# Ledger of designs, part 134: peptides against a protein of PDB entry 7PB4

Target 1, 105 residues: chain A of PDB entry 7PB4
Amino acid sequence: KMLNIKEYKEKLLSTLGEFLEDHFPLPDRSVKKKKKNIQESSVNLITLHEMLEILINRLFDVPHDPYVKISDSFWPPYVELLLRNGIALRHPEDPTRIRLEAFHQ
Target 2, 218 residues: chain B of PDB entry 7PB4
Amino acid sequence: DALQMAVGYFEKGPIKASQNKDKTLEKHLKTVENVAWKNGLASEEIDILLNIALSGKFGNAVNTRILKCMIPATVISEDSVVKAVSWLCVGKCSGSTKVLFYRWLVAMFDFIDRKEQINLLYGFFFASLQDDALCPYVCHLLYLLTKKENVKPFRVRKLLDLQAKMGMQPHLQALLSLYKFFAPALISVSLPVRKKIYFKNSENLWKTALLAVKQRNR

## One batch from the design tools (peptide; made by RFdiffusion4, then SolubleMPNN)

Design b2_p10_4_s3 (from b2_p10_4, 7 letters changed)
Fold by OpenDDE base, seed 2:
Structure b2_p10_4_s3 (fold): chain B 105 residues (1-105), chain C 218 residues (1-218), chain A 10 residues (1-10)
Amino acid sequence: as target 1 above (105 residues)
Amino acid sequence: as target 2 above (218 residues)
Amino acid sequence: MLLLRLLIEQ
């Protein structure tokens, strides 16, 4: 049963990866204009695929607290896409935390 | 420069100790408005102020006024638009501000320096079609952005489903007609031959200013 | 399938 869930997860993620890369790619932030002094910490944004992988992993690893804290690596359009589409939910008491929606209940 | 002082005020925020915060805010806002409508704003000024208007740093009334005066002197940076879309998705701006942003984006579309990165946002704009308030303006934006490669079977299905839900809306028909032009095999439905594409006139708010910008840059 | 459907159908 657990192996089938892992395999299903991997297959789901692999199938999603190509689709998400094609249709929801990260914009090239290549124009790091060297503004001199403000160390805008170049926060590396993760892909939508990586974000979903984190959410899925958390749901499987910690099913009683399946929430992930939104980091600076989470591109806001991706977070909004997941929330708007009912793929993810915000924590009722902490809007900085999101979970994958358990569609299997 | 009065404009630089005004932009700097919005960027840094109000100094806590000022008893006349509202008067100072209004003074700087009027400075930005006057320069924007008379001469337009530099790309750098738009970059700063556009993000501020969408960040939720100020109240909705202030954000609306800032966004209404995002008139370029020459061009708008594509990077400013990408950042603005990010702020739009953070959810700190009102629904009315979101609508105004899409109206602005459509109105200012020709003044954006590049469109390569904006085209990468196609999927995000398309996902916003489900918002009834945004749908007319998003359809217009998508009409401007759509290339043959964007016309996919799943997007056709979504547009047809949206049409089934909302009825035959002129803006949706315009987008569907463009999709049929690029991929006639994907759209078997007979679209009414409308001679005139009708979008809600997003440009009306900036019509005079945009004419002045076009004349100055000729 | 459901996640894909949600991503694709929405």
Scores: peptide ipSAE 0.045, ipTM 0.823, DockQ to the pose 0.087; fails the geometry check
Fold by OpenDDE base, seed 3:
Structure b2_p10_4_s3 (fold): chain B 105 residues (1-105), chain C 218 residues (1-218), chain A 10 residues (1-10)
Amino acid sequence: as target 1 above (105 residues)
Amino acid sequence: as target 2 above (218 residues)
Amino acid sequence: MLLLRLLIEQ
């Protein structure tokens, strides 16, 4: 029985979630030391799982433009991890955009 | 204070209108160098300067000199290290700066106040093993960080594959021996019983300074 | 997918 593309996607995301939670936990920024005004924008970082979910969803939802803009919520180490492992690619003309690598080509 | 003025210069950046930018830069850099090597830097000064060195705000030569001066007076904040690792990924620093950072991180490891958040970066450091220039220093860092919970079948496979590619490197053997200690069932390969673990002496650049720091904090 | 291989091989 061909698992519906949706079921395969859900299974992939679930399996990735367990793996990523165990091996790539998000560093907790919560050390609220009270001191002064450097407005490091309190942008909540997303998990590597959430990043991959966004990339996978974009590939399925908009296959003709599968690129996602890197936001301040994207932790740079995770972006680099995806790029270095060939999981994601930068847009050739816009380095602020990344896509999931199409492993089927 | 001359140090505060120097740190403030690097933080704010060069004033565009100064005709003597290079002389001013050199003056402030020498001030940081002199204080760092003599007394060490406060955790707050390291936080600022380490961020600057890895941000790509200045040229590689300046960044290298700043990074070499990241000598603590007492401790290094774990948060500063986490921020620094984030900059390594932005691609604004050179390969030589990345190597120097890992050497620094290994050399200064005992002076980092906490390790909990650094341990969360274990997977990121492990992914950097594929870089041939970083591999010796990353193995040393991983040797310092590795807990039983980090020893997983996929990481064992990656280390064995890396050993097959690179040969029996002393730094890989050291890390594999630690992995076998934590999870003997995952490593069927007979590892040579090495009496001594040999990592490339990352500390050589800071050896004298680190001895002085340890003496001041006793 | 390298991630899938990493997952299936665990």
Scores: peptide ipSAE 0.033, ipTM 0.664, DockQ to the pose 0.080
Fold by OpenDDE base, seed 4:
Structure b2_p10_4_s3 (fold): chain B 105 residues (1-105), chain C 218 residues (1-218), chain A 10 residues (1-10)
Amino acid sequence: as target 1 above (105 residues)
Amino acid sequence: as target 2 above (218 residues)
Amino acid sequence: MLLLRLLIEQ
C-alpha cells in the first residue's frame, strides 16, 4: 500500500509538472526594488508544483494534521486556484492553513 | 504636492490620532479623483493606489472610488496588474470590486505597457469564467488575450460546457468564435455567424477619460 | 489523474 501511494504521488507530481508549468507559470516579477512597491516582499514565490508537493507531503507525513500554513512564498492566485478547484481546503478555524483534499488518498 | 500627500495618506494608512478621519479621507480621495480625471495618474501612483484598493485596507466604498479613478496619464505597468490579480485572489475585496476590476482591466487594456506577464495569467482568467458575475468581462478580457497557443482541447471543452449551462451568451459566442478561428479542428459545432461582437457594458465608465488620455499622448 | 481532471474540468 505505501509503495503504491509513493509511486502514485511521484506519477501525479510528474504528470502535473508539465501541465502546471505550461498553464500556470509564475509571472516574472521584475524584482526591481523600487522602494515604494507595497508587495515588494523579497520573498521568492514557489511554483504551483512545489506548493502541491508540500501539501501532498504533509498529508502523507502528518495525516492527523495535514494542514500547511500559507506562507509569503505561496502566491495568492495559486492558493485560490487550489481552493476553487476543490484540490485544497481551508482549515475551518484557521484561514491561514490549507490541506489537500482527501480524494488524493 | 496635494496628490503626493493624498497617495502618501493611502499608502501609510490613517493615523489613529486624527479626530477628523473621515474628512481627511474624503479630502485626499477627492484630490486623487480630481487629478486622475483631469490629468491621469502616473504609473507609480496607479501601482500604489490599485494595490490599496484591492488589499482590503479601506472599506468597499473607498476601494470602489479609488478603483474608478485608476486612469493613467500615459501607461499602466504590467506589474501593477499582476499584483492586482494577486490581491483579488486573497479574498479581501467584494464581488462588486472584482467585477469593477475586470471592467477596468478591459477598459485600460491598451494602456498597459506590455502583455507578456498578463498572458501568463491566462489560465487564472480562464478559471474565473465559472463566476457568473465575472463571466461577461472575463470573456472580453480573454478575447483580447487569446493566442493560438492558448486554444487547447480542455479549454474548448470547458467553454462548450459553460455554453451548455448558460446558453448562447453573446460574450461566450465571441470567445468561442475566436477559438474556432485559431483551432477550427477543435470546435466541430456550428457557431452562428455574428456580424457584430457584443460584450456586456462595452461602453465603459472611463470612455471620456480615455479619449482625453489618448488626445494628451498624441 | 483526478487532480488533473479537476484542474482541467473545473
Scores: peptide ipSAE 0.045, ipTM 0.830, DockQ to the pose 0.085; fails the geometry check
Fold by OpenDDE base, seed 5:
Structure b2_p10_4_s3 (fold): chain B 105 residues (1-105), chain C 218 residues (1-218), chain A 10 residues (1-10)
Amino acid sequence: as target 1 above (105 residues)
Amino acid sequence: as target 2 above (218 residues)
Amino acid sequence: MLLLRLLIEQ
């Protein structure tokens, strides 16, 4: 049973990777022209694939608390894309935490 | 260049220390408006300004004015449109801004350089049909995007259910007619033969500007 | 599969 879940997870992530790379590019890294002074924290945004991987991993690793804290690396449009399409849910008491929707119920 | 200074102002945001923030904002906004309506904007300028308008960085009045002047000199990058659609998901823009964006997207559709990635957003647009304010414009957009591969049984059911709820709307009838053309077996209902397809935006806000752009690019 | 459908049906 556990082996089948791991294999399914890996296959899901692999299949999603190809699709998401093609269809959901990261917003062009603001070419920080090296103007020195404004410490805009160069938060490296993660891909939608990486975001989903984090959510899937959390669901499998910690099923009793499947919520992930939204970091500055989470591009807000992707977070809202997941929420609006019912792919993810916000924590009812903490809007900074999201979980993957359990579609297999 | 005055335009580069204006775009740079919107990109960096308001400098905290300026006492005359509103006057400076208005000056730069007028600069963008004047250039856009006179000459159109470069693809890079549209990329920056469109992203700003939908990010919620500025107030609704400013965002509306920016969107109204997103007139291309030549082309709009598909990537700019994909980024813009992603911002619509964030919900930081008003309902009126969303409507204006879909109107803009329909109006500028022919100026977008590629359609492959936009076509991949088909189901996102289709999901927006449930919004009564967006529905007329989304139907028009879907009418432009729909390929045979997009016509699925579940989408047919959703369109028929929407028709049952909203009645026989001209924009919905246009889309259903296109669906029936691609997949006649999925739509057993007789659709009225309309000689002309009418979408709500026959009067495009950008019609005069786009005619001028097309004349300059000839 | 459903997640993929939701993403593809986008």
Scores: peptide ipSAE 0.031, ipTM 0.621, DockQ to the pose 0.124

Design b2_p10_4_s4 (from b2_p10_4, 7 letters changed)
Fold by OpenDDE base, seed 4:
Structure b2_p10_4_s4 (fold): chain B 105 residues (1-105), chain C 218 residues (1-218), chain A 10 residues (1-10)
Amino acid sequence: as target 1 above (105 residues)
Amino acid sequence: as target 2 above (218 residues)
Amino acid sequence: SLLLRLLIEQ
C-alpha cells in the first residue's frame, strides 16, 4: 500500500509539474533594484509544484495533523487556486494552515 | 509636497493617536484624489496606493476611493498589477473591490508598461471566470490578453461548459469568437456571427481622466 | 489524475 502511494505521488507530481509550469508559472519579479532601500524582503516564492509536494509530504508524514502553515514563500494566487479547486482545505480554526484534500480515499 | 505626505500617510499608517484621525484621513484622501484626477499619479505612487487599497489596511469605503483614483500620469508598472492580483487572492478585499479592480485593469490596460508578466497570470484570470460577478470583466480582460498559445482544449471545454450554464452571454461569445479565430479546429460549435463585440462598459468611471492622460502624453 | 481533472475542470 505505501509503495503504491509513493508511486502515485511521484506520478502525480511529475504529471502536474509540466502542466503547472506551462499554465501557472511564477511571475518573474523584475527586481529592478532601484536603489531605494525598500527592503522588499526578497521572499523566495516557491513553485506551485513545490507547494503541492510540501502538502502531499505532510499528509503522508503526519496524517493525524496534515496541515501546513502558510509561509511567506507561498504565493497567494497559488493558495487561492488550491483552495478554490478543492485541492486544499483551510484549517477550521486557523486560516493560516492548509491541508491537501484526501483524494485517494 | 502635499501628495508625498498623503502617500506617506497611507503607506506608514497614522503614527499618533491623533483625536482627528478621520479628518486627517479625509484630507490626505482628497489630496490624492485631486492630484490623480488633475495630473495623474506616478508609477511609484500607483504601486504604493494600489497595494494599500487591496491589502485591507483601511476600510472598504477608503479602499474603493483609492482604487477609483489610480489614474496614471504616464504608465502603470506591470509589477504593480502582479502584486495587486496577489492581494486579491488573500481575501481581505470585498467582492465589490474585486469587481472594481478588474474594471480598472481593463480601463487602464493600454497604460501598463509591459504585458509579459500579466500574460503569465492568464491561468489565474481564466480561473476567475466562474465568479458570476467577475465573469463579464474577466472575459474582457482575457479578450485583450489571449494569444494563440493560450487557446488549449481544456480551456475551450471550460468556456463551452460555462456557456451551457450561463447561456449565450455577449462577453463570453466575444471570447469564444477569439478562441475560434486562433484555433478553429478546437471549436466545432457554430458561433453566431456577431457584427459588434460587446463588453460591459468598464471605462465609464475613468473616461474623462483617460482622455486627459492621452492628451498629456501626446 | 483526479487532481489534474480538478485543476482542469473547475
Scores: peptide ipSAE 0.039, ipTM 0.810, DockQ to the pose 0.083; fails the geometry check
Fold by OpenDDE base, seed 3:
Structure b2_p10_4_s4 (fold): chain B 105 residues (1-105), chain C 218 residues (1-218), chain A 10 residues (1-10)
Amino acid sequence: as target 1 above (105 residues)
Amino acid sequence: as target 2 above (218 residues)
Amino acid sequence: SLLLRLLIEQ
């Protein structure tokens, strides 16, 4: 049972990775505007693949509290994409937390 | 400068102590509107004000008015558009604001300095086709953005499914025709050869302003 | 899920 879940997870992540990279890449924020100290918070955005990996790992590792806190590394379009497509759910009481939807139900 | 003071007000927010918050807001909003419609706004001013309009910092009425006056003097920064799309996804703006943004984006498309990063957002725009209120404007935007590499079998299927659900909409037909041009093997359906692609251009809120911008940049 | 459908249909 555990091996099948890990293999399924790896296959899911690998197949998703290629699709997500091709169709939902991160925009290059490297527009080095020189001068003005707009403290653009230098927060490195993670890929959609990395975001899904975090969510899947949390569901697997902590099934009783499968929620992940939305960090500044979570690009808002990715969060919205996951929520709109029923891939993730927002915590009912804490809108800053999301979980992977249990597809096995 | 009155414009700089107005932009600074929207950026920093109202000072808590002002008894006449609404009068001050209206004064600054009118200043932005007047300059935008007469001369257009600098790319930096568009960057600041566009983000404010979509961030949910102010009420829907104010956000709508700001967004309506996002008229460039010369160009709009692509980065401003990418940031704006991010704000749309945060969900702090109304549905009407989202519609207005897509209308604005289509209207101002030629004034955006670069398209490389906007093209990376293709998948996000395509995902918005399922919203009936956005669909006509998103089809127009996708028509402007679509390259051969964007035409994939799953997107063709989704467009055909949308056409089956919504009927033969002119905006869907326009996009499907472009898809067939890039990938004829993916679209077996005979599309009517429409000589002219008609998106609803007649209701462009910025028609007069866009003519003025084009004249200033000649 | 839409993603699963997209993956299966590829």
Scores: peptide ipSAE 0.039, ipTM 0.823, DockQ to the pose 0.106
Fold by OpenDDE base, seed 5:
Structure b2_p10_4_s4 (fold): chain B 105 residues (1-105), chain C 218 residues (1-218), chain A 10 residues (1-10)
Amino acid sequence: as target 1 above (105 residues)
Amino acid sequence: as target 2 above (218 residues)
Amino acid sequence: SLLLRLLIEQ
C-alpha cells in the first residue's frame, strides 16, 4: 500500500511537472532593474511544481495536520491558482496556512 | 516637484505627525490625478503607484482613485503589470479593484513596453474566467494575448463548458471565434458569424486620456 | 479536481 502511494505520488508529480512548466511558468525576474535602493528582497520564488510537492509531502507525512505555512517563496498567483481551483484550501483559522485538498476521497 | 512629493507620500506612507492626514492625502491624490490626466505619468511613477493601489496599503476609495489615474506619459513597464497581477492574487484588494485593474490592463495594453512576461501569465488570466465579474474583461484580455500555442484542447473544453453555463455571451463568442481561427479542428461547433466583435464596456474610462497620450507621442 | 482534469487532459 505505501509503495503504491509513493509511486503514485512520483508519477503524479512527474506528469504535472511538464504541464505546470508549460502553462504556469514563473515570470522571468531577469529584467535587470537598475540597482535603485528598493530592497526588493530577492526572495527566490519556487515553482508551482515545488509548491505542490511540498503540499503533497505534508499531506503524506503529517496527515493529521496537513497544512503548510505560506512563505515568501510562494508566488501569490500560484497560491491563488491552487485555492481558486479547489486544489488547496486555507486553514479556517489561519489564512497563512494552506493544505492540499484530498482529491482521492 | 509636487508630483515627486505626492508619489513619495504614497510610497513612504503618512508621516506620523500630521494632524490633517486626510487633507494631506487628498492634496497628494489631486496632484497625482492632475498630472496623470494632463501629462501622463512616467513608467517609474506608474510602477510605484500601481503597486500601492493593489497592495491594500490604503482604503478602497484611495486605491480606486490611484488606479484610475494610472495613465502613462509614454509606456508602462511590463514588470509593473507582472507585479500588479501578483498583488491581485494576494487578496488585499476589493473585487471592484480587480475589475478596474482588468479594465485598465485592456485599455493600456498597447502602451505596455513588452508582452513576453504577460504572455507567460496566460494560464492565470484564463483561470480567472470562472469569476463572473471578471469574465468579460478577461475574455477581452485573452483576445489580445491569445496565440496559436495557447489554444489547447483543455482550454477549448473550458470555454465550451463556460458557454454552456453562461450562455452565448458576446465576449465569450469573440474568444471562441479566435480559438477557432487558430485551431479549427478543436472547435467542431458552428459559431455565429459576427461582423463585429463586442466586448463589454468598450467605453473606456480612459478614452480621452489615451487620445491625449497618443497625440503627445506623435 | 482541476489537478485531475489537468492530468487526464494530458
Scores: peptide ipSAE 0.040, ipTM 0.808, DockQ to the pose 0.087
Fold by OpenDDE base, seed 1:
Structure b2_p10_4_s4 (fold): chain B 105 residues (1-105), chain C 218 residues (1-218), chain A 10 residues (1-10)
Amino acid sequence: as target 1 above (105 residues)
Amino acid sequence: as target 2 above (218 residues)
Amino acid sequence: SLLLRLLIEQ
C-alpha cells in the first residue's frame, strides 16, 4: 500500500513536472540578479512546480490535514491560478490555507 | 521624478489621505502616458505597470490605458511577459484587456529580450485559440513562436477542428501553413497558397510609437 | 479551467 502511494506520488509529480515544463516556464534560477544594495525584502518566490510539489507532498504526508499555509514565497497569481482552475481549494475556515484538490478520490 | 512618483502610486496604491483620488490617479496616469509615448518606458517600469494592468487592482478603463502605454524605451523583459500571462490565468482582468494584451504582445514581440520562457507558454497560448475574440491574435502570436517541436498531431487536429467551426480564416490558414511547413505529413489538406499572410494586426495601435522606438535604438 | 483542459488534453 505505501509503495503504491509513493509511486503514485512520484508519477504525479513527474507528470506535472513534464506538463509545467511544456506549458509553464520554470523561472531560470540562474539569473543571479546581482543584489544591488536596495533593501527591499527580496522574498524568494517559488515556482509553480514547487508550489504543486508542496501541495502534493502535504496531501500524501498528512492526508487528514492536507492544507498548506500560504507563505510569502507563494506568488499570488499562482495561488489564484491553482484555485480558479480547481487544482487547489482554500480551507473553508482559513483562507490562508490551501489544499490540493483530490481528483482521484 | 514625476514618472517614478506615478509608478510608485500605481504600485503602492493611493495614500488613503487624498480626498481627490480620481484627480491624483488621472495625473499619474497622464504622466505615464506622456513619458511612454514620448520616450518609452524602462523595462522595470513596464514590469510594474504591466502587472498592475492585469492584476485587477484598478478598473478596466485604467487598466486599458496603462496597457496602451506599455511602450518600451529599449526592451521588455521576458519575465514581465511571463508574469502577465500568469495574471491572465487568474482571470481578474476583463476580456477586452486580454484582447489588448495579446495585441500588445504581438506588437511588442520583437522588443522582448528573450523568447525561451515565452516559448514554454506555447501550450497556454494554443489553448486560447478557442476564444473567438483572442483567436486572430493568438494565431499571429503562435505564428511567431511555432517551432517544429510544437507541431504535434493533437494540435493539428485542434486547428482543423477550429477551421471546420470558424471557416477558412486568414489567420488560421497562416498558422496551418506554418504547421504544414514543419510537418507536411500531419496535414493532408491542401491549403490555398496565399501569397501574403494577413493578420488583423496590420492596424497596430502602437505603429507610430514602435517606429519611434526603433529609431531611438538604431 | 484552462489548466485542467491543458492537463486533460495531454
Scores: peptide ipSAE 0.035, ipTM 0.595, DockQ to the pose 0.163; fails the geometry check

